# Peptides against a protein of PDB entry 7SID: the designs that were tried, part 34

Target 1, 151 residues: chain A of PDB entry 7SID
Amino acid sequence: LHMYLMLLKELPGEEYPLPMEDVLELLKPLSNVCSLYRRDQDVCKTILNHVLHVVKNLGQSNMDSENTRDAQGQFLTVIGAFWHLTKERKYIFSVRMALVNCLKTLLEADPYSKWAILNVMGKDFPVNEVFTQFLADNHHQVRMLAAESIN

## One batch from the design tools (peptide; aimed at target 1 S35 Q74)

Design b2_p23_1_s3 (made by RFdiffusion4, then SolubleMPNN; from b2_p23_1, 14 letters changed)
Fold by OpenDDE base, seed 5:
Structure b2_p23_1_s3 (fold): chain B 151 residues (1-151), chain A 23 residues (1-23)
Amino acid sequence: as target 1 above (151 residues)
Amino acid sequence: DEEEIDKLFQEIIEKIEEREKKK
């Protein structure tokens, strides 16, 4: 876990996007790691904070490539899981803030949720719709973070 | 509670595996 998290942490920003092949390699263990530590709030927070770089890389890539679609699918599935559990009040505010940052970054890349769609339990949820829900979050910091991302 | 979480992440894993098979 620590090694994997370190790899995620050391990803370059959007100014220097990674090759999609590298993104895919990093995403491969992500679902398993998230699943394994789904009940650990601190680990989930850390994961979500680190995968921000993945979102940035995805947004800078050619969305029409097969690899990009694959990476998007893998990533969005994981984010969808976190969102679903968040909606069910399973995560503390710090995890929700990290998730909002991920969603914010997704909206920056895809403001109209053309590809940024969460599929959870067989249903599709556009990120822009999902994001709006955080404007009414119970925690003030989450609301504030969501609010600054709307306009 | 835990059952729901486990089911959700199991679905995630399965979806990822399905994508890998389609490559």
Scores: peptide ipSAE 0.089, ipTM 0.647, DockQ to the pose 0.652
OpenDDE base, seeds 1, 2, 3, 4: peptide ipSAE 0.086, 0.088, 0.084, 0.084; ipTM 0.644, 0.646, 0.639, 0.640; seeds 3, 4 fail the geometry check

Design b2_p23_1_s4 (made by RFdiffusion4, then SolubleMPNN; from b2_p23_1, 14 letters changed)
Fold by OpenDDE base, seed 5:
Structure b2_p23_1_s4 (fold): chain B 151 residues (1-151), chain A 23 residues (1-23)
Amino acid sequence: as target 1 above (151 residues)
Amino acid sequence: DEEKEDKLFQEIIEKIEKREKEK
């Protein structure tokens, strides 16, 4: 876990987009890691904070690439899981903050949720629709962050 | 609850594996 988290942490920012091959390699174990630590708030927060760089990279990439679509799909699927567990009230505000940041970045790249769609248990949830729900979050900081992202 | 979560992540893994297979 530590090695994986370190790799995620060392991801370059939006100024230096990752090669899609690197993104894919990082995403491969992500679902397993998330599954294993889905109940660990600290680990989940750390993961979400680190994968923010992945979101930025995906947003800057040409979605016409097969690899990009694959990476996008893998990432969105994982984010969907976090969203679902959030709806089930499994995450504290700090984790939700990290998730909102991810969703914010997605909306910056895709404001109308053309491709930023979370699929959870066979149902589609456009990120813009998902995002609006955070405006009513129980924690004030989450609401503020969400409101900032919408405007 | 835990069972539902397990099923969720199982589906996620399967989706990812499916995408990888289709490459």
Scores: peptide ipSAE 0.362, ipTM 0.837, DockQ to the pose 0.693
OpenDDE base, seeds 1, 2, 3, 4: peptide ipSAE 0.359, 0.360, 0.362, 0.360; ipTM 0.836, 0.834, 0.834, 0.834

Design b2_p23_2 (made by RFdiffusion4)
Pose (drawn by RFdiffusion4):
Structure b2_p23_2 (pose): chain A 151 residues (1-151), chain P 23 residues (1-23)
Amino acid sequence: as target 1 above (151 residues)
Amino acid sequence: AEEEEEKERLEELEEEIEELLLE
């Protein structure tokens, strides 16, 4: 787990992007890793805080081949799954704050929501519309974080 | 045909991830 978190945190870089096949290799076990630790709040928070680093390489669309959409779908499905589980009151405010940070990074990467769309229950939600929902949260810290990052 | 195969691969991958995390 430590090895995988370190690789996720360190390997992606903004100045010189990785090949997309390497991004796919990084994102391949993430779904299983998240599945094992669905119950644990601390691990989930750590996983989210570490995966928010891959959006810098994911946001590149110059080489918009099939690998780009495959990697974007791999990441967006995991983010949507966390968001859906959060809507059902399944996670504490720490995981919600980490998801807010992820969503803010996604908004930074794709302002027009061309590709950053969460898919859940056969429906699609743009990240910008989902982000404003956190202004009505039950925890003050998450609301303040969303209000401050609303810019 | 290439677009239909890509769409089917993406739907299958999404359903696999949903079964792991939502069930």

Design b2_p23_2_s1 (made by RFdiffusion4, then SolubleMPNN; from b2_p23_2, 11 letters changed)
Fold by OpenDDE base, seed 4:
Structure b2_p23_2_s1 (fold): chain B 151 residues (1-151), chain A 23 residues (1-23)
Amino acid sequence: as target 1 above (151 residues)
Amino acid sequence: DREEELEKKLEEKKKEIEKLLLS
């Protein structure tokens, strides 16, 4: 895990976007990794912080290929899982902040949540709606981050 | 020249990550 996270952290950001095929490959095992460590706050925070690189790559893609849709779906699955556990009050503020950053990046790519929709327990939650809920987060830093992201 | 070097490093990192994910 540590090696994986280290490598994930070193992924290039906005200036050097990864091919969608590479993004897809990175996302495929991610859901399983997150599931294994879903109760570890520090690991979850680290994962969310590092996956931001993938989100940025995904958001910068101007292609609407099958791989893009697949990558979007896989990423949303991961975010949905974190969102679900957040709703169950399973995550500390630092994890929630990392999640907000991911959601912010998603909204930059899809401001109107046309495709950025989380499906949790059979219900759909548009990311913009999900993001708005963090404006009322119990922790002040989370609220501030969410508010700053809107402005 | 600098750009080419960066691209090479990027490709190397990609391959390393891919190997890790598949292992």
Scores: peptide ipSAE 0.021, ipTM 0.457, DockQ to the pose 0.028
OpenDDE base, seeds 1, 2, 3, 5: peptide ipSAE 0.020, 0.019, 0.020, 0.020; ipTM 0.492, 0.486, 0.487, 0.476

Design b2_p23_2_s2 (made by RFdiffusion4, then SolubleMPNN; from b2_p23_2, 13 letters changed)
Fold by OpenDDE base, seed 4:
Structure b2_p23_2_s2 (fold): chain B 151 residues (1-151), chain A 23 residues (1-23)
Amino acid sequence: as target 1 above (151 residues)
Amino acid sequence: SKKKEFEKKLEEQRKKIEELLLS
């Protein structure tokens, strides 16, 4: 876990976007890692903070290749899982904050949720609709972050 | 370049992570 988190943390910023192939490699184990530590608030927060790099890479990519779609799908699976557990009130505000940041970045890349659609339990949830729910979050900081994100 | 160097490091770390996850 620590090594994986370190890898995520060391991802380059916008100056050096990763090839989509590398993004895919990073995403492959992510779902499993998230599943294993889904009840660990600190780990989840850390993961969500670090995957922002992945989101940024996905958003900066203007390529519509199979790898891009695959990466998008894998990432959305992870985000969907976090959102699902959020709906089940499993996460504290700090985790939700991190999730909102991820969703914000997704919306920057796909404002109309053309591809940014979460599939949870067989049902589709466009990220823009999902994001709107955080405007009504019980925690004021989450609401504020969500509100700032749409302004 | 920084990118190439990072890619090499990334690949190395990826392999280590894979080993860890499969262990």
Scores: peptide ipSAE 0.026, ipTM 0.507, DockQ to the pose 0.037
OpenDDE base, seeds 1, 2, 3, 5: peptide ipSAE 0.022, 0.022, 0.023, 0.021; ipTM 0.556, 0.568, 0.564, 0.533

Design b2_p23_2_s3 (made by RFdiffusion4, then SolubleMPNN; from b2_p23_2, 10 letters changed)
Fold by OpenDDE base, seed 3:
Structure b2_p23_2_s3 (fold): chain B 151 residues (1-151), chain A 23 residues (1-23)
Amino acid sequence: as target 1 above (151 residues)
Amino acid sequence: SAEEEQEKRLKEQEKEIEEKLLS
């Protein structure tokens, strides 16, 4: 876990995006790590903060390539799970803030949710629609963070 | 088609990931 988190932390930003093949390799263990630590708030927050670099890389790729679709699918599945568990009130505000930042970054790359769609339990939820739910979050800091995207 | 089969495989992969995360 420590080595993986360190690797995620040191990923380059959107100015120097990784090849999509490398992004896929980084995504492979992500679901396993998230599954093992889904009840650990601190680990979940850390993971969500670090995968922001993945979102930035996804936005700079060829959106029509097979590897891009694969990477998008794997990543969005993980984000969808975090969102689903958030709706079930499993996460504290700091984890929700990290999730909102991920969703915000997705909207920057895909404002109209052409590919940024969360599929949870067989249903599709466009990120732009999901994002509006955080405007009504119980915690004021989460609401404020969500509202910043509108300005 | 090859594209349809690939899409099906990806959707199955995503389903497995979801089941793992939400189990």
Scores: peptide ipSAE 0.395, ipTM 0.828, DockQ to the pose 0.845
OpenDDE base, seeds 1, 2, 4, 5: peptide ipSAE 0.389, 0.385, 0.389, 0.384; ipTM 0.825, 0.823, 0.825, 0.821

Design b2_p23_2_s4 (made by RFdiffusion4, then SolubleMPNN; from b2_p23_2, 10 letters changed)
Fold by OpenDDE base, seed 5:
Structure b2_p23_2_s4 (fold): chain B 151 residues (1-151), chain A 23 residues (1-23)
Amino acid sequence: as target 1 above (151 residues)
Amino acid sequence: SAEEEQKKKLEEQQKEIEEKLLS
């Protein structure tokens, strides 16, 4: 786990995006890691903070490639799961903060949620609509972070 | 079509990932 998290953390910035093939290799174990540690708030927070680099890479890539669609789908599925568990009040505010940052980065790449759509339990939720719900979060810091992204 | 088949495969893959995450 620690080696994997370190690898995610050390991804290059958006100025030097990774090949999509490399992004896919990084995403493959992500769902397994998330499933194993979904009840560990600190690990979830760390994962969400590190996958911000993945969002940046996805946003800079050509959306027409098969690998991009695959990576996009795998990533959004993971984010959707975190969103679902958030709605079930499974995560503390610090994890929700990290999730909001992920959603914020997605909106920067896709402001109109053309591809940034969460599919949870067979239903589609555009990220912009999902993001708006955090404006009414119970924790003031989460509300503030959400509001800052809109302004 | 080949594109439709690819889309279905991806949807199935994503569903499996979701089931694993929400199990």
Scores: peptide ipSAE 0.349, ipTM 0.794, DockQ to the pose 0.795
OpenDDE base, seeds 1, 2, 3, 4: peptide ipSAE 0.342, 0.339, 0.344, 0.334; ipTM 0.793, 0.790, 0.793, 0.790

Design b2_p23_3 (made by RFdiffusion4)
Pose (drawn by RFdiffusion4):
Structure b2_p23_3 (pose): chain A 151 residues (1-151), chain P 23 residues (1-23)
Amino acid sequence: as target 1 above (151 residues)
Amino acid sequence: TLEERMEERTEEVEEMVEEALEE
């Protein structure tokens, strides 16, 4: 777990992007890793705080081949799964804050929501519309974080 | 194909979400 979190945090870089196949290799075990630790709040928070570093390389669309959409779907489905589980009151405010940070990073990467769309229950939600929902949260810290990051 | 990988991965994520909701 430590090895994988370290690789996720360190390998992606903004100045010189990785090949997309390497991004796919990084994102391949993430679904299983999240599946094992779905109950644990601390691990989930750590996982989200470490995966928010991959959006810098994911946001590149110059080489918009099939690998780009494959990696974007592989990341967006996990993010959507976390969001859906959060809507059901399944996570504490720490995981919600980490998800807010991830969504803020996604909004930074794709302002027009061309590709950053969460898919859940056969429906699609743009990240910008989902982000404003956190202004009505039950925890003051998450609301303040969303209000401050609303810019 | 890309469509097949996307469908299979969506189904595995849905099963994990259903297990999380049954807890």

Design b2_p23_3_s1 (made by RFdiffusion4, then SolubleMPNN; from b2_p23_3, 9 letters changed)
Fold by OpenDDE base, seed 1:
Structure b2_p23_3_s1 (fold): chain B 151 residues (1-151), chain A 23 residues (1-23)
Amino acid sequence: as target 1 above (151 residues)
Amino acid sequence: SLEERLEEHTKKVEKSVEEFLSE
């Protein structure tokens, strides 16, 4: 957790994107941290809230560079893991809310899911299709958030 | 409910994280 906090400290504000090289360095340990704390609801929510900045950085970068593609892939691996556990009913509504916000931000950067594709258990799921599923979430606040994002 | 208790705990963690980031 301490390592995670140190990584979060390196995240800039929303006004200035990180160099892609820095994004890659941040993403390297993120997957491991998420894996270690995947059962901790409050830590997962915190992670998802802070990775919103990563999504915004990816959306503002040159999508044609190899580093961008690499960063996108690493990030989508993390989001895919959270999505997978969500499908397995492992997360409470507040964590799902945070995930929806991440997916919303991804769609703002890639509305047609050209690169925003989650790979879960060897299968690809475009984020726009994944996002639509939250309209039928069991919790009313999650459904409302998803609906607000569509309109 | 369990979800409410977890949400309260989450808020505490988020606050701690924000405090750490402000250092």
Scores: peptide ipSAE 0.021, ipTM 0.462, DockQ to the pose 0.022
OpenDDE base, seeds 2, 3, 4, 5: peptide ipSAE 0.021, 0.019, 0.019, 0.019; ipTM 0.467, 0.458, 0.463, 0.455

Design b2_p23_3_s2 (made by RFdiffusion4, then SolubleMPNN; from b2_p23_3, 8 letters changed)
Fold by OpenDDE base, seed 2:
Structure b2_p23_3_s2 (fold): chain B 151 residues (1-151), chain A 23 residues (1-23)
Amino acid sequence: as target 1 above (151 residues)
Amino acid sequence: SLEERLKKHTEEVEKAVKEALEE
């Protein structure tokens, strides 16, 4: 795990986006890792912070390829899982903060949630609608972060 | 090249993830 997290942290920034094929390969095992450590708040926070790089890469990529759609799907599955567990009150505020940052980045790439749609338990939730729910978060810092993104 | 470096990095990540799943 620690090795994976370290490698994930060292992903190229926005200046040098990853090839979509590489993004896809990176995302394939990620859902499993998240599932294994879903109860570890620190690991979840770290994962969410590191996947911000992936979101930025996805936003800069051509959306016409099958690989792009697949990568988007894999990523949205992970985000959807974290959001689902957040709704079940399983995560502390610091994890929710990291999730909001991910959602914020998604909205920057897709403001109208054309492709950024979370499918959780067979239901579709556009990220823009999901994001606004954090305006009513129990923790003041989460609410503030969410509010800053809408202004 | 940058592309080659990225490919290598991806392969290392995949390996690390697989190892983590086996723990």
Scores: peptide ipSAE 0.026, ipTM 0.396, DockQ to the pose 0.045
OpenDDE base, seeds 1, 3, 4, 5: peptide ipSAE 0.022, 0.020, 0.024, 0.020; ipTM 0.442, 0.443, 0.450, 0.367; seed 4 fails the geometry check

Design b2_p23_3_s3 (made by RFdiffusion4, then SolubleMPNN; from b2_p23_3, 11 letters changed)
Fold by OpenDDE base, seed 4:
Structure b2_p23_3_s3 (fold): chain B 151 residues (1-151), chain A 23 residues (1-23)
Amino acid sequence: as target 1 above (151 residues)
Amino acid sequence: SLEERLKEHTEKVDKAVQEFLSE
């Protein structure tokens, strides 16, 4: 886990996007890692913070590329799972804040949720609609963070 | 077709989510 997290942390930001092939390789184990540690708040927070680089890379890629769509799908699967568990109140505010940051970055790349759609249990949740719900989060810091994206 | 591709993708995503939630 720690080695994987270190790899995620060392990824370049949007200033230097990764080849999509590298993004795909990075995303392959992500679902499993998240699943194994889904109940660990600290690990989840760390993962969500580090995958911001992935979101930035996805946003700078050609959306019509097959590899891009594949990467987007894999990433959105993970985000969808975090969203689902958030709806079940499984995550503390700090994890939700990290998730909001991911969603914010997604919206910067896809403000109208053309591709940024979470699919959870067979249902679609556009990220812009999901993000709006965090404006009404029970924790004030989460609401504030979400509101920063609008103001 | 596009519809078939979307359906297939949705099924894959659902499976992945189920695996995520089952552990």
Scores: peptide ipSAE 0.146, ipTM 0.690, DockQ to the pose 0.240
OpenDDE base, seeds 1, 2, 3, 5: peptide ipSAE 0.070, 0.037, 0.063, 0.036; ipTM 0.644, 0.559, 0.591, 0.531

Design b2_p23_3_s4 (made by RFdiffusion4, then SolubleMPNN; from b2_p23_3, 13 letters changed)
Fold by OpenDDE base, seed 3:
Structure b2_p23_3_s4 (fold): chain B 151 residues (1-151), chain A 23 residues (1-23)
Amino acid sequence: as target 1 above (151 residues)
Amino acid sequence: SLEERQKKFQEEIDKDVEKFLSE
């Protein structure tokens, strides 16, 4: 786990996006790692903070490629799972903050939610609609972070 | 396969939610 988290932390930012092939390799074990540690708030927060770079990389890629769609699918599966548990009040505010940052970055890359759609329980939820739910979060810092995207 | 891993992950999440709601 620690080595994997270190690799995620060292991902280059938006200025130097990774090739999509490298993004795919990093995303392959992500769902398994998240599943194993889904009940560990600190690990979940760390994962969500590190995958911000993945979102930035996805936004810089060719949206028409099969690899891009595959990467988007893998990533959105994880984000959808975190959102699903958040909706059921299973994560503390610090984890929700990290999730909002991911959703905010997705919205910046795809403001009309053309591809940024969460599939949960067989239903589709566009990120632009999901994001507005955090404006009513119980924690003031989460509400403020969500509001930054509107202001 | 990737699809199998994604499906398994979602099933585990759903199971956790059901367990939590049943408390």
Scores: peptide ipSAE 0.206, ipTM 0.732, DockQ to the pose 0.338
OpenDDE base, seeds 1, 2, 4, 5: peptide ipSAE 0.023, 0.027, 0.032, 0.027; ipTM 0.522, 0.563, 0.567, 0.548; seed 4 fails the geometry check

Design b2_p23_4 (made by RFdiffusion4)
Pose (drawn by RFdiffusion4):
Structure b2_p23_4 (pose): chain A 151 residues (1-151), chain P 23 residues (1-23)
Amino acid sequence: as target 1 above (151 residues)
Amino acid sequence: EEEEEEIIEENLEDWKEFVDLPD
């Protein structure tokens, strides 16, 4: 777990992007890793805080081949799964704050929501519309984080 | 290890009810 979190946090870089096949290799076990630790709040928070670093390389679309969409779908499905589970009151405010940070990073990466769309229950939600929903949260700290990052 | 594998398979089955997981 430590090895995988370290690789996720360190390998991606903004100045010189990785090949997309490497991004796919990084994102391949993430679903299973998240599946094992669905119950644990601390591990989920750490996982989200470490995966928010892959959006810098994911946002590149110059080489918009099939691998780009495959990696984007592999990340967005996990994010959407966390959001859906959060809507059902399954996570504490720490995981919600980490998800807010991830969504803020996604909004930075794709301001027009061309590709950053969460898919859940056969429906699609743009990240910008989802982000404003956190202004009505039950925890003051998450609301303040969303209000401050609303810019 | 076998218990962890079973937990992973069960949780993935739950997730497949509302998201399309890639192969």

Design b2_p23_4_s1 (made by RFdiffusion4, then SolubleMPNN; from b2_p23_4, 11 letters changed)
Fold by OpenDDE base, seed 5:
Structure b2_p23_4_s1 (fold): chain B 151 residues (1-151), chain A 23 residues (1-23)
Amino acid sequence: as target 1 above (151 residues)
Amino acid sequence: SSSLEEEIKKNLEEWKKFFDLPE
């Protein structure tokens, strides 16, 4: 876990986009890691904070390539899973904060959710619609972060 | 649906099993 998290942490941000091949390689074990630690709030928070770099990178890529779509799909599936579990009240505010930051970054790259769409249990949820739900979050800081992201 | 949506749907069932698990 620590080695993997270290790799995620060292990802370059928007300033230096990663090759999609590298993104795909990083995403391969992500689902397993997230699944294994889905009940560990601290690990989930850390993962979401680190994959923020992936979000920034994906937004700078050519959306027309198959590899890009594959990477985006895998990533969005993970984000969708975290969102789904959030709806089921599985995560504390700090994890939700990290998730909102990811969603915020997605909206910055795709304000109208042309590609930023969460598919959960066969149903599509545009990130812009998902994001607005956090404006009514029970925790003050989550609401504040969401509100800051709208403008 | 977009091409991206189709790609996401293709992977949905495989990835869903990791996160939609009962406690």
Scores: peptide ipSAE 0.192, ipTM 0.735, DockQ to the pose 0.047
OpenDDE base, seeds 1, 2, 3, 4: peptide ipSAE 0.102, 0.028, 0.030, 0.161; ipTM 0.655, 0.595, 0.634, 0.707; seed 1 fails the geometry check

Design b2_p23_4_s2 (made by RFdiffusion4, then SolubleMPNN; from b2_p23_4, 8 letters changed)
Fold by OpenDDE base, seed 1:
Structure b2_p23_4_s2 (fold): chain B 151 residues (1-151), chain A 23 residues (1-23)
Amino acid sequence: as target 1 above (151 residues)
Amino acid sequence: SEEEEEIIKKNLEELKKFFDLPK
């Protein structure tokens, strides 16, 4: 886990996107890692903070390639799982804050949710629709973070 | 397309694994 998180942390940002093949390889273990620690609030927060680099890389990629669609799908599956557990009130506010930041970054890359769609239990949820739900979050800081991302 | 359908199916399977894996 530590080595994997370190690799995620050291990913280049929006200015230097990785080849999609490299992103795809990095995403392969992500679902399993997240699943193993899905009940650990601190680890989940750390993962969500680090995957912001992945979001930035995906947003700068060519969306027409098969590898891009595959990488986007794998990433959105993980985000969808975190969102699903958030709806079930499994995560504290700090984890929800990190998730909102991920969703915010996705909306910056795809404002109209053309590809940023969460598929959870066979149903599609556009990120822009999902994001607005955090405006009604129970924690004031989560609502505030969501609100500042609207403009 | 067939490729997109396969990706969707794969992602659904991964989602199931995500929730079913023990801690």
Scores: peptide ipSAE 0.335, ipTM 0.812, DockQ to the pose 0.053
OpenDDE base, seeds 2, 3, 4, 5: peptide ipSAE 0.028, 0.020, 0.153, 0.113; ipTM 0.575, 0.487, 0.732, 0.715

Design b2_p23_4_s3 (made by RFdiffusion4, then SolubleMPNN; from b2_p23_4, 11 letters changed)
Fold by OpenDDE base, seed 4:
Structure b2_p23_4_s3 (fold): chain B 151 residues (1-151), chain A 23 residues (1-23)
Amino acid sequence: as target 1 above (151 residues)
Amino acid sequence: DEEKEKEIKENLEELSKFFDLPK
């Protein structure tokens, strides 16, 4: 886990986008790692904070590439799972904060949710619609972060 | 891309198991 998290942390941001092939390699084990530690709030927070770099890379990539679509899909699947568990009240505010940051970054890359769509249990949820739900979050800091992201 | 969509659906199904998502 520690080595994987370190690799995620070392991922360059939008200023230095990685080849999509490298992004895919990092994303491949992500779902399994998230699954294993889904009940560990600290690990989930850390993961969500680190994958911000992935979002930035995805936003800078050509969406016409098969690898880009694959990476986007894999990432969105994980985010969708976290969002679903958030709705089930499984995560504390700090994890939700990290998730909102991910969603914010997604919206910056895809303001109209053309590709940023969460598919959960066969249903599609555009990130822009998902994001607005956090404006009504029970925790004030989450609401504030969400509100700041809109501006 | 239907092929990639299928792959994504399969991945989602797998994640659903691991995250104990409703089936």
Scores: peptide ipSAE 0.261, ipTM 0.786, DockQ to the pose 0.060
OpenDDE base, seeds 1, 2, 3, 5: peptide ipSAE 0.029, 0.058, 0.036, 0.165; ipTM 0.586, 0.663, 0.634, 0.723

Design b2_p23_4_s4 (made by RFdiffusion4, then SolubleMPNN; from b2_p23_4, 13 letters changed)
Fold by OpenDDE base, seed 3:
Structure b2_p23_4_s4 (fold): chain B 151 residues (1-151), chain A 23 residues (1-23)
Amino acid sequence: as target 1 above (151 residues)
Amino acid sequence: SSAKQAEIERNLEEWRKFFDLPK
């Protein structure tokens, strides 16, 4: 886990995006890691903070490529799961803060949610619509962070 | 593609298992 998290932390940002093939390789073990530590709030927060770089890389890629669609699907699955569990009140505010940051970055890359759509339990939820729910979050810092996207 | 959508659905099913989400 430690080595994997270090790799995620050292990902280059939007200024120097990774090849999509490298993004896919990093996403492959993510499901297993999240599964093992799904009930550990600190690990989940750390993972969400580190995958911000994945969103930044996805925004710079060719949206028409098969690898891009694959990466988008795998990433959105992760975000959708965290969002669903958030609605079930399974995560503390610090994890929700990290999730909102991911959603904000997605909106910057895809403001109209053309590809940024969460599929949860067979239903589609555009990220731009999902994001508005955090404006009414119980924690003031989460509400403030969400409000920054529209200011 | 349909094949890619099927793969995404398989991933969703695994995530439901991983996060103990409703089926």
Scores: peptide ipSAE 0.081, ipTM 0.609, DockQ to the pose 0.062
OpenDDE base, seeds 1, 2, 4, 5: peptide ipSAE 0.074, 0.049, 0.064, 0.032; ipTM 0.636, 0.643, 0.630, 0.624; seeds 2, 4, 5 fail the geometry check

